Peptides against a protein of PDB entry 3OIQ. Designs and how they scored, part 54

Target 1, 212 residues: chain A of PDB entry 3OIQ
Amino acid sequence: KNRIFVSSSKDFEGYPSKAIVPVQFVALLTSIHLTETKCLLGFSNFERRGDQSQEDQYLIKLKFKDRGSERLARITISLLCQYFDIELPDLDSDSGASPTVILRDIHLERLCFSSCKALYVSKHGNYTLFLEDIKPLDLVSVISTISTKSTNSSKHSSSELISECDLNNSLVDIFNNLIEMNRDEKNRFKFVKLIHYDIELKKFVQDQQKVL

## One batch from the design tools (peptide; aimed at target 1 L59 K61)

Design b1_p27_4_s3 (made by RFdiffusion4, then SolubleMPNN; from b1_p27_4, 13 letters changed)
Fold by OpenDDE base, seed 2:
Structure b1_p27_4_s3 (fold): chain B 212 residues (1-212), chain A 27 residues (1-27)
Amino acid sequence: as target 1 above (212 residues)
Amino acid sequence: SKEELEELLKETDEESKEVEEYRELLK
């Protein structure tokens, strides 16, 4: 089955009430929920949805039904947090108690761009998104990609890869949404409050603000 | 929303089985 690129979590409102659909999206990591029985990741592109929270627009489950899947979920969380410099409590504590991790509003401190592959699973009109694969994206690489491709739209490489255009458009949309949030005095998000806020990010945001 | 999270948390063992069956069809 062909994997569908999803630009908005609203696309799922049009999906079948009984289906399994492979999907892919790019978004910012916003939350982590790891308990003894469940593992969830929240992502958002910060699309405006009226007065609803712009956080956790994509809720992704990690399989958590046996020791093998639990271990894989914990390793996935550890690797993501290590990549994004997110401090976790020691998951390997010899105390035999599986640590509970509840992180929210991650985007207020760090821009954690992630390319996610998931399965949309629906049976009774409700759906669950199951994680298949996750690729963290480097912010410098994201900025460079957006900055360079504003000029070179032409080369359609025909490979089964989700068009580099869809990824780039979604990355641009996310930054535009963040710029709007940064301009809103009521919004908690501010670029200057990011732990990794540097001269490169500042310049990029200033240049994007001139186009908007 | 909190309600959407609670709804997604009501995953049935059947949905998890369907995901596994789908993975086996991809192999």
Scores: peptide ipSAE 0.044, ipTM 0.657, DockQ to the pose 0.044
OpenDDE base, seeds 1, 3, 4, 5: peptide ipSAE 0.146, 0.041, 0.165, 0.143; ipTM 0.759, 0.657, 0.771, 0.757; seeds 1, 4, 5 fail the geometry check

Design b1_p27_4_s4 (made by RFdiffusion4, then SolubleMPNN; from b1_p27_4, 9 letters changed)
Fold by OpenDDE base, seed 5:
Structure b1_p27_4_s4 (fold): chain B 212 residues (1-212), chain A 27 residues (1-27)
Amino acid sequence: as target 1 above (212 residues)
Amino acid sequence: KEEELKELLEETDEEAKEVEEFKEELK
């Protein structure tokens, strides 16, 4: 089955009540929930959904059923946090107790753009998104991609069936949503509060604000 | 792969409940 690019987590409301669908999306990492029994990642595009919280629009489960899957989940979390410069407790602690990690509102301090591959699995009207693959995206690369509107179809192999257009549109939509949140006095999100807020991000946001 | 996908379909109801419980803990 071909992988479907998902632009909105609302798309899942129209998905079959009994299916397995490979999906892909780009979103900001908003939360990490690692316990002894489960591992969840929260992501958001910050689409307006009435008065609902804009955080954790995509809840993605990592397999956590045996020692092998638990180890893979912990390694995945460690590598993501190393890439985004997120401080974690030592996940390999000699204490025999698996460390609990609960991080929320990550987007208030860091823009952690991530390209996610997941399995949509549904039964009886319930669904779960299982992580298959995650690629962290560099913010400078995201800004450059949006700014250049790179029509450079360099011959990337037929395995990355993301339309470069779908990725770029989703990245633009996320930035537009963040600009709206930044303009809202009631919203906690402010670009100037990001740890990595620099002159390049400032200029990019100012240039995008002139188009909105 | 097919057996793994069957296992995921069997677990989905409990897995989805854990995700919804977590969403309620975030409100």
Scores: peptide ipSAE 0.142, ipTM 0.753, DockQ to the pose 0.899
OpenDDE base, seeds 1, 2, 3, 4: peptide ipSAE 0.136, 0.049, 0.049, 0.125; ipTM 0.751, 0.640, 0.645, 0.745

Design b1_p27_5 (made by RFdiffusion4)
Pose (drawn by RFdiffusion4):
Structure b1_p27_5 (pose): chain A 183 residues (1-47, 54-90, 99-149, 165-212), chain P 27 residues (1-27)
Amino acid sequence: KNRIFVSSSKDFEGYPSKAIVPVQFVALLTSIHLTETKCLLGFSNFEQEDQYLIKLKFKDRGSERLARITISLLCQYFDIELPDPTVILRDIHLERLCFSSCKALYVSKHGNYTLFLEDIKPLDLVSVISTISTKCDLNNSLVDIFNNLIEMNRDEKNRFKFVKLIHYDIELKKFVQDQQKVL
Amino acid sequence: EEEEKAEEEIEEIIEEMGDDRIDTDLD
């Protein structure tokens, strides 16, 4: 194929006014809006706000069920608690870091566009830390994301704090420290 | 009421993103 890797949402400025373009990006899961009619997943690389809004489209009940199972499995994989109806989660990153490699389909018309979900591969935080420490587009993005997350933690006014993560590991405390030295 | 709230939140997110081209109703 010819899937185009995007490093930022701003890349979508050069894309056609009407086209179907397979894309791929890396980011943190930040929000979920699940209704009976539609589902939107928000991701961000904190270059510090929501940036990617991925839609799971479904019309009938059969496809709604699949969307619900998909959200259920994604949340379970990240240890996110889910009440299973309109379901809303925000600023997930303040509590849990959820790196995700996502493949999507850019669909535009009249200059407007929507990113539809093709695949989502959650990335284990342990692997993310290891991948950064031992050591392309994926890695560049993982590094940039973690750097921004580091600067956000330094900023006193920003609500993001590693120590406030429900999964604040000793290894996470270690990687963050040894990561600031590089800065 | 819950769906309306979810739509308002989506609109706010899109407004904050500064990209008015994002269309959640696009087929």

Design b1_p27_5_s1 (made by RFdiffusion4, then SolubleMPNN; from b1_p27_5, 10 letters changed)
Fold by OpenDDE base, seed 1:
Structure b1_p27_5_s1 (fold): chain B 212 residues (1-212), chain A 27 residues (1-27)
Amino acid sequence: as target 1 above (212 residues)
Amino acid sequence: SEEEEAEKIIEEIIKKMGDPRIDFELE
């Protein structure tokens, strides 16, 4: 079965009430929820949805049923946080208590672009997205990709079913949404409040603001 | 039927990965 690229989490409203669909999307990491019983990742492209919170538009579940799957989830969270310079509480506390991590509004401090592969599974009109794979994206690389319109078709083999165009369009849409949020005085998101706000990001935002 | 086969596959995945309900209490 071919993997479907998803540009909006609204696409799932049109999906079958009983289906299994491999999907892929790109979004910003907004939340991490690791407890004794579950592991969830929240993502958003900040698409405008009326007066509702724009956070956690994609809620992704990690398998968390046995010691092996729990270990894999913890390693996944650790590696993501290490990549994005997200401070985690010490997961290695010798106290036999499972480490609990609850992080929200990650996008207010860090732009954590992520390409996610997930399995859409629905039954009786409810659905869950199960994580299959996650690739963190470097912000400098994202900015470069948008700025250069680099169809550097790296001749990487015909096996990625997803158009580089779909990825690039989604990245542009996310930045446009962030620019709109930054302009809104009521919105908590501001580029200047990002921990990694630098001259390159400043210049990029200024250049994109002239086009919008 | 194709529908019955799809049902069995969904049930196996639900059994393996969990219920397709997102219990996310935004506290």
Scores: peptide ipSAE 0.163, ipTM 0.734, DockQ to the pose 0.066
OpenDDE base, seeds 2, 3, 4, 5: peptide ipSAE 0.022, 0.024, 0.103, 0.041; ipTM 0.563, 0.537, 0.696, 0.641

Design b1_p27_5_s2 (made by RFdiffusion4, then SolubleMPNN; from b1_p27_5, 11 letters changed)
Fold by OpenDDE base, seed 1:
Structure b1_p27_5_s2 (fold): chain B 212 residues (1-212), chain A 27 residues (1-27)
Amino acid sequence: as target 1 above (212 residues)
Amino acid sequence: EKEKEAEKIIEEIIKKMGDPQIDVDLE
């Protein structure tokens, strides 16, 4: 079955009430929820959805049913946090209690771009996204990709590769949404409050603001 | 037939992965 690229979490409103669909999207990591019984990752592209919260537009479940799957989930979270320089509370507490990690609004401090592969699974109209794969994206690489690819719209029509165009368009859309949020005085998001806010990101945002 | 096969696969995934119900007490 071909994997579908998803540009909006609204696309799932049109999906079958009883299906299994492999999907892929690009979004910012917004939340991590690791408890004794559940592991969830929240993502958003910050599409305007009226008065609804723009966080956690994509909620992804990790398998968390046995010691093996729990271990894999914890390792996945650890590796993601290491990649994005997210400080986790000490997971090594000698107290045999499974560490609880609840992080929200990650995007207010760090832009954690992620390419996610998931299984859309629906039953009786409700759905869940199960994580299949996650690739963290480097912000410098994202900025460079957006800045350079205004010129190469040429010629790979092979129907199985998620179009490099779809990924780039989604990255541009996310930045445009962040620029709008940054301009809104009521919005908590500000580029200057990002821990990794540097001259390169500043310049990129300034240049992108001139095109909008 | 295809619908019954899809149903069986969904039930197997639910059994292995969890219920598709998003009990996200995000509150």
Scores: peptide ipSAE 0.242, ipTM 0.793, DockQ to the pose 0.066
OpenDDE base, seeds 2, 3, 4, 5: peptide ipSAE 0.019, 0.236, 0.232, 0.024; ipTM 0.551, 0.788, 0.787, 0.645; seed 5 fails the geometry check

Design b1_p27_5_s3 (made by RFdiffusion4, then SolubleMPNN; from b1_p27_5, 11 letters changed)
Fold by OpenDDE base, seed 4:
Structure b1_p27_5_s3 (fold): chain B 212 residues (1-212), chain A 27 residues (1-27)
Amino acid sequence: as target 1 above (212 residues)
Amino acid sequence: SSEKEAEELIEEIVKKMGDPRIDFDLE
C-alpha cells in the first residue's frame, strides 16, 4: 500500500473505522510521555481547532511490550532528545524503576521539526498511530527549504509518492501557525523565548511576517 | 474478502503492537 502524506490530523476523522493505513506527516514535537507501561510522542502542526488544545494533534505510540521494545523506545527518545538538545534525566539508572519522562509544551522552548512515518490502525472506530520511523529535521534546513521555494523538484527517486511540495507546504503551514501564535498576546508561544532563537530564525520570522 | 484480510492484519498488528486506542487523556 502506498504511504499517504497527511497534512492535517483531522484527516483521520474521515479514515475507515477498521483499517491499517501507512501514513507520513511533518510536525513539531510537543510532548514526550515515557512511563513504565507506555511510550507516546505528541506532535502538532498547530492547526486552529477552535478552543481545543493545539498540542498533541498527532499522538504516536511506540511499541512498548517487552524489554527489547522498551529499550528501543528509550533509545529512540534519547536520540531524539540528543538531536534537539532536550535534557533528559538519566534513563540508564540501574534503579529497577524505569525512569518516567513527562515533557510537555516542548515547542515553547524548542522547535523540534520531525518527519514521522506511522501506521494508522483503527478498530471499532478507535484508532492509534504506531511509529514506524522518525527523522528529526534541522531547523536551519527547514528554514532554507521554505525560503528557497524550490521549484527544483529534484527527482530524488525516493519511491515515496510524497511530493517535496507536500513537505514544503506542511512546513510553511506550521511556520504560519507559529507566527499567528506569536502575534497572539494570549498565546504562550513566543519565538523570542526559544532557547535556540538566533539571528537567522529572527530574520526568517520577520521576513515571513511581512508576507502574512 | 478484503474485509476479512483487513481484520486478520489488524489482529496481527494489535497482537504485535498493542490495542488501537489512544489512552492519552490530555488533562
Scores: peptide ipSAE 0.234, ipTM 0.790, DockQ to the pose 0.086
OpenDDE base, seeds 1, 2, 3, 5: peptide ipSAE 0.206, 0.171, 0.024, 0.209; ipTM 0.774, 0.776, 0.596, 0.784

Design b1_p27_5_s4 (made by RFdiffusion4, then SolubleMPNN; from b1_p27_5, 11 letters changed)
Fold by OpenDDE base, seed 1:
Structure b1_p27_5_s4 (fold): chain B 212 residues (1-212), chain A 27 residues (1-27)
Amino acid sequence: as target 1 above (212 residues)
Amino acid sequence: SKVKEAEEIIEEIIKKMGDPRIDIDLE
């Protein structure tokens, strides 16, 4: 089955009320919700949606129904947090209670670019996105990719990859949206407040702002 | 190297979670 690249979470409003559709998108990780009963990841491309919150535009569920799937979900969260240098509260609580992690507004401190594969599953007009795969993207690599307009087709011949054009366009759109948010005095997002705000990111943002 | 290894491990773990379609009838 062909995987569909999704540039906007609004695309799902036009999807069938009863379907299973493999989808793929790129977005920033905005939230992590791990409880005793659920594991959710929130993502956003910060597309303007009027006065609505731009957070968690893509809410992705991990399988969390038995001890095996719960363990795998926790490991997945741990690995993502390790990759993005996100501090998790010590999950090692000696209290036999399953660790609870609730992180919000991750994008205010770290730009966690992620390429996600998911299953869109709809029933009775409602839908859920189930995680199939997640690839964290390195910020330096993202900046390099946008800056070089790299036509370097890495011959990753896997028929399931995002087209290089779709990926690049989505990454550019995300940065443009972040620049707009940074310019808005009412928006909490500011590039200078990112923990990893360095000379390279500063230069890239300054150069991108000249084009907008 | 470590980054790529983490990506591969995450992918493998997610594959081991099984087909999430099986859980659709439970929600």
Scores: peptide ipSAE 0.123, ipTM 0.712, DockQ to the pose 0.035
OpenDDE base, seeds 2, 3, 4, 5: peptide ipSAE 0.017, 0.021, 0.101, 0.020; ipTM 0.454, 0.547, 0.702, 0.579

Design b1_p27_6 (made by RFdiffusion4)
Pose (drawn by RFdiffusion4):
Structure b1_p27_6 (pose): chain A 183 residues (1-47, 54-90, 99-149, 165-212), chain P 27 residues (1-27)
Amino acid sequence: KNRIFVSSSKDFEGYPSKAIVPVQFVALLTSIHLTETKCLLGFSNFEQEDQYLIKLKFKDRGSERLARITISLLCQYFDIELPDPTVILRDIHLERLCFSSCKALYVSKHGNYTLFLEDIKPLDLVSVISTISTKCDLNNSLVDIFNNLIEMNRDEKNRFKFVKLIHYDIELKKFVQDQQKVL
Amino acid sequence: MIDEIHENIEELNELEPITFDDVENLY
């Protein structure tokens, strides 16, 4: 194929006013909006706000069930508690870091566009830390994301704090420290 | 579990193909 890797949501400015373009990006899961009619997943690389809004389209009940199972499995994979109806989660990153590799389909018309979900591969935080420590586009994105997360933690006014993560590991405490030295 | 997520997304996209009429102004 010819899937185009996007490093930032701003890349979508050069894209056609009407086209279907397979894309791929890496980001943290930040929000879920699940209704009976639609589902939107928000992601951000904190270059510090929501940036990617991925839609799971479904019309009938059969496809709704699949969307619900998909959200259930994604949340379970990240240890996110889910009440299973309109379901809303925000600023997930303040509590849990959820790196994801996502493949999407850019669909535009009249200059407007929507990113539709084709695939989502959750990335283990342990693997993310290891991938950064031992050592392309994926890695560049993982590094940039973690750097911004580091600057956000330094900023006293920003609500993001590693110590406030429900999964604040000793190894996470270690990687963050040895990561600031590079700065 | 990752494979299940993938399979579910594939099945969902087979049921709900994407067209130009599905475009929304989210941004």

Design b1_p27_6_s1 (made by RFdiffusion4, then SolubleMPNN; from b1_p27_6, 8 letters changed)
Fold by OpenDDE base, seed 4:
Structure b1_p27_6_s1 (fold): chain B 212 residues (1-212), chain A 27 residues (1-27)
Amino acid sequence: as target 1 above (212 residues)
Amino acid sequence: MIEQIRESLKKLNELEPVTFDDVENLY
C-alpha cells in the first residue's frame, strides 16, 4: 500500500476500524514518555481543535517487550534528544531499574521538527500509531525550505513518496499556528522564550507575520 | 547522527513487529 501523507490527526477519524495503514506526517515533538513498559512520543502541528489540548495530537508508540528491544528504544530516544539538544535526566542510575523519562511541552523551549513515518493500526474502534521511521529536521533547514518554496513553485520531484509540496505546506501551517499562539496572550508559547531563539528565527517570524 | 537514530529504530521494528493486538486507546 502507498504511504498516505497526513496533514491533520483528524484524518484518522475517517480511517477504517480494522486496518493497517502506512502514514507519514511532519510535526513538532511535544512530549516524550519513556517508562519501563512503554515509549510514547507526542507530536503536534498545533491545529486548532476547539477546547482540546493542542499538544500531543499525534501519540506515537515505540513498541518493546524485553530488555533488548527496550535498550534500542532508549538508544533511539537518547539519540533523538541529542540531536535536538534536549537534556535527559542522567540515564546512569546505578539502580538496575531503567530510568523513567517524562518530558512535556518540549515546543515551549525547542522547535523539534520531525518527519515521521508510522503505521496506523486500528481494532475495535481504537487506533495506535507505531513509529516506523523518524527524520529530525533542523530549524535552519526548515526555515530555508519554507523561504525558498514561497518564491519557486518548481516541481522538483524528490523521489520520496511525499510531494515536497505536502511537506512544505505542513511546515508553513505549523509556523502559522505557532505565530497565532505567539500572538495569543493566553498561550504559553512565545518565540522569544525558545532557547535557540536567534536573529534568523526572529527575522523569519517577522517576515511570516507580514503575510498573515 | 540522523542515520544512527533511524538505524536504531529500524532494528527495534525488526525485533518488535506490530499486530492488531498491540492496539490500545491512547486518546
Scores: peptide ipSAE 0.738, ipTM 0.970, DockQ to the pose 0.930
OpenDDE base, seeds 1, 2, 3, 5: peptide ipSAE 0.738, 0.737, 0.738, 0.737; ipTM 0.970, 0.970, 0.970, 0.970

Design b1_p27_6_s2 (made by RFdiffusion4, then SolubleMPNN; from b1_p27_6, 9 letters changed)
Fold by OpenDDE base, seed 4:
Structure b1_p27_6_s2 (fold): chain B 212 residues (1-212), chain A 27 residues (1-27)
Amino acid sequence: as target 1 above (212 residues)
Amino acid sequence: MLEEIRKLLEELNKREPVTFDDVENLY
């Protein structure tokens, strides 16, 4: 089945009311909601949506029904958080209760770029996205990718089913949206408040701000 | 790390196949 690249979570409004569609998108991790019964990951590209929250535009479910599958989900979340330097409470509490993890507004402290593969599953006018795969993206690599393609249409043959153009366009759109949020005095997002705000990110933001 | 995440999710998806009955309104 061909995987569809999704540039906006509004695209799902046009999707069939009873379907299973493999999708892929790129977004920032905004929330983690891990309980004993489910895991939800929130992602956003911060597309402007009227008065709606720009957070959690993509809610991605990790499904588990048993302790074995729950453990796999928890390990997956732990590794994802380890990659992004997100501090989690110790998930290995000897207390027979699985610790609940609720993280929100992750993007206010860390830019956690993620390429997500998911199953769009719809029934009765509702849909749920189920995580198939996640590739966390390094911020330096994201900055490099945006900076190099603004100057050179060099066809690197990535063996990925998605055009390198779609990925890059989405990354550019995310940064542009973040720049607009940073300019808005009412918006909580500020680049200078990111834990990993360095000279490279500062320079990149300053250079992108001149184009917008 | 990346390959480990991929393998864990592959195993999770094998154990927990998605059905139309797993659809919930999250929005």
Scores: peptide ipSAE 0.725, ipTM 0.969, DockQ to the pose 0.955
OpenDDE base, seeds 1, 2, 3, 5: peptide ipSAE 0.724, 0.724, 0.724, 0.724; ipTM 0.969, 0.969, 0.969, 0.969

Design b1_p27_6_s3 (made by RFdiffusion4, then SolubleMPNN; from b1_p27_6, 8 letters changed)
Fold by OpenDDE base, seed 4:
Structure b1_p27_6_s3 (fold): chain B 212 residues (1-212), chain A 27 residues (1-27)
Amino acid sequence: as target 1 above (212 residues)
Amino acid sequence: MIEKIRKLLEELNKLEPVTFDDVENLY
């Protein structure tokens, strides 16, 4: 199936009003909204959109209808949180009710880079993105990928349907947007407030800031 | 871990196929 790489959630404004389109993007995880009835993951590339919130530019739904499918969704979210060292509230509610998880502004504490595969589904001028797959990306690997490609236009034919260029460009754009947010005194985002802010990330940000 | 996430989502998507009636305005 031809999967479209999406660099901006504005691309969906040009999509058909009744379609199912397999899409792929890379973005930061910004929110998790897990209830008894649905799971929504918010993602953003922090593209400036006037007065619109830069958070949750991509709302991705995990669909479930029964206890079995809900359990699969919950395990998926738990593993994603475990990968990113996101603390979930203890799921040990003795009440037999599946606890609600609401996390917002995840990007203020952790850079959770994620390569997402989704189905864009539209009807009557509305659309919903449904999660097909998520690959969490390690921050060291992201930094390495950006740093190495700035010097080598070497055609590594990775057999993934994404142009390795599209992924890299989107990762660069995200970091550039974060640098702009970090420079804005009114913006809550600051690299130094990240829990995982280390010497490597500090150096990388300082080097990227010289190019912008 | 990543491969387990992929497999769980593959299973979830088999159990919960998406239709045009699942579209909601989230924005």
Scores: peptide ipSAE 0.730, ipTM 0.970, DockQ to the pose 0.943
OpenDDE base, seeds 1, 2, 3, 5: peptide ipSAE 0.729, 0.729, 0.729, 0.728; ipTM 0.969, 0.969, 0.969, 0.969

Design b1_p27_6_s4 (made by RFdiffusion4, then SolubleMPNN; from b1_p27_6, 7 letters changed)
Fold by OpenDDE base, seed 4:
Structure b1_p27_6_s4 (fold): chain B 212 residues (1-212), chain A 27 residues (1-27)
Amino acid sequence: as target 1 above (212 residues)
Amino acid sequence: MIEEIQKSLEELNKLEPVTFDDVENLY
């Protein structure tokens, strides 16, 4: 089955009941919910959805059932957090109880761009996204990708199932949404509050703000 | 690092195949 690129989590409202559809999207990591029984990752592109929260537009489950699979889920989350310099509470509790990790609003401190492959699975009018693959994206690489393609529609055939255009459009849309949030005085998101806010990001945001 | 993330997740997904009974209303 071909993997479908998803630009909006609203696309799932039109998806079939009782189906398994491989999907892919790009979004910011917004939350981590790791408990003894489940692991959920929240992602968002910050698409405006009326009065709904812009966080956690994509809730993705990592399934586990035993200590072995739970350990792999925890390792995956730990490594992802290490990549993004997200501080986790010490997961090595000698207490035999797996520590609960609940992080929210990650995007307020760090821009954690992620290319996600997931299975959309639906039954009885409900759906769940299951994480198949994740590629964390470096912010410098994201900025460079957006900046270079605004000038050159060079068809580099990346052998990835996503059109290089769909990836870029989603990255641009995310940044545009963040710029709008940054301009909104009521929005908690501010670029200057990011831990990794540097001269490069500042310049990029200033240049993008002139196009919007 | 990225390859280690992907490998750990691949190993998890091999152990935990997804079925229609795993569907949860999260929204």
Scores: peptide ipSAE 0.734, ipTM 0.970, DockQ to the pose 0.926
OpenDDE base, seeds 1, 2, 3, 5: peptide ipSAE 0.733, 0.733, 0.733, 0.732; ipTM 0.970, 0.970, 0.970, 0.970

Design b1_p27_7 (made by RFdiffusion4)
Pose (drawn by RFdiffusion4):
Structure b1_p27_7 (pose): chain A 183 residues (1-47, 54-90, 99-149, 165-212), chain P 27 residues (1-27)
Amino acid sequence: KNRIFVSSSKDFEGYPSKAIVPVQFVALLTSIHLTETKCLLGFSNFEQEDQYLIKLKFKDRGSERLARITISLLCQYFDIELPDPTVILRDIHLERLCFSSCKALYVSKHGNYTLFLEDIKPLDLVSVISTISTKCDLNNSLVDIFNNLIEMNRDEKNRFKFVKLIHYDIELKKFVQDQQKVL
Amino acid sequence: EEEEEEDEKWEEKLEEFDENDEEVEKD
């Protein structure tokens, strides 16, 4: 194939006014909007706001069920509590860090576009930390995301704080410290 | 107040997304 890796949502400015382009990016899961008619997943690399809005499209009940199971499994994988109806989650990163490698289809027409979900591979935080410490596009993105998350933590006004993560590990406390020295 | 502003910005992005998606779904 010829899947194009995107490092930022701004890349979508050079894309065709009407085309179907397979893309791939890495980001944190930040929001979920699940209704009976549609499902939008928001991701961000905090270059600090929502940036990627990924849509799971479904029309009939059969596909709705699949969308619901997909959300259920994704939330369970990240230890996100889910009430299973309109379902809304915001600023998930303030409570949980959820790195994800996502493959999508860019579909545009009349200059407008939508990113449709093709695949989502959750990344274990432990593996993310290890991948950064021992040591391409994926890694560059994981590094940039973590750096922005570091600057957000330094900023006193920003609501993002590592110590406030429900999963604040001793190893996470360690990686963040030894990561600021590089700065 | 910060949370309200963030939610307003998010709603706006959802509205913009819906407008884009309608244009994509047009025949």

Design b1_p27_7_s1 (made by RFdiffusion4, then SolubleMPNN; from b1_p27_7, 15 letters changed)
Fold by OpenDDE base, seed 1:
Structure b1_p27_7_s1 (fold): chain B 212 residues (1-212), chain A 27 residues (1-27)
Amino acid sequence: as target 1 above (212 residues)
Amino acid sequence: MEEEKREKEFEKKLEEFEKNEKAVESK
């Protein structure tokens, strides 16, 4: 079965009530929830949903049912945090409690662009997204990709059913949504509050704001 | 107040997710 690219988490409302569907999406990491019994990642593209929270639009489960899957989940979280320079709370090594990590609003401090492969699993109209793979995206590479899109419309390499166009469109949509959030005085998101806010990001945002 | 509201909204989403997971895992 071909992997489906998902541009909106609302697409899942139209998905079959009993299915297993491999999906892929691009979004910002917004939350990490690691406890003794569960591991969840929250993602968002910040699509406007009326008065509903734009955070955690994609809730993705990591398998956490045995020592092997728990270890893999913890390693995945550690590698993501290392890649995005996310400070994990000091896991008090002296408490015989399993390390708990609860991070929210990650996007207020860092733009953690991620390409996710997940398995949509539904029964009786309810669904769960299981993480299959995650690729963190470098912000400089994201900015470069969006900025260069004007020139390379001509190479259909037919081997991956997910068009580079879908990825690039989703990245543009995310930035447009962030620009709108930055313009809203009621929204907590501000580009100038990002820890990694630099001259390149500033220039990119200013140039995108002239096109919108 | 706003942080407590967002926390309650997150916990509600988490509970909904866990409910959906149990429904998917049910035979």
Scores: peptide ipSAE 0.076, ipTM 0.686, DockQ to the pose 0.847
OpenDDE base, seeds 2, 3, 4, 5: peptide ipSAE 0.024, 0.032, 0.054, 0.068; ipTM 0.578, 0.659, 0.675, 0.680

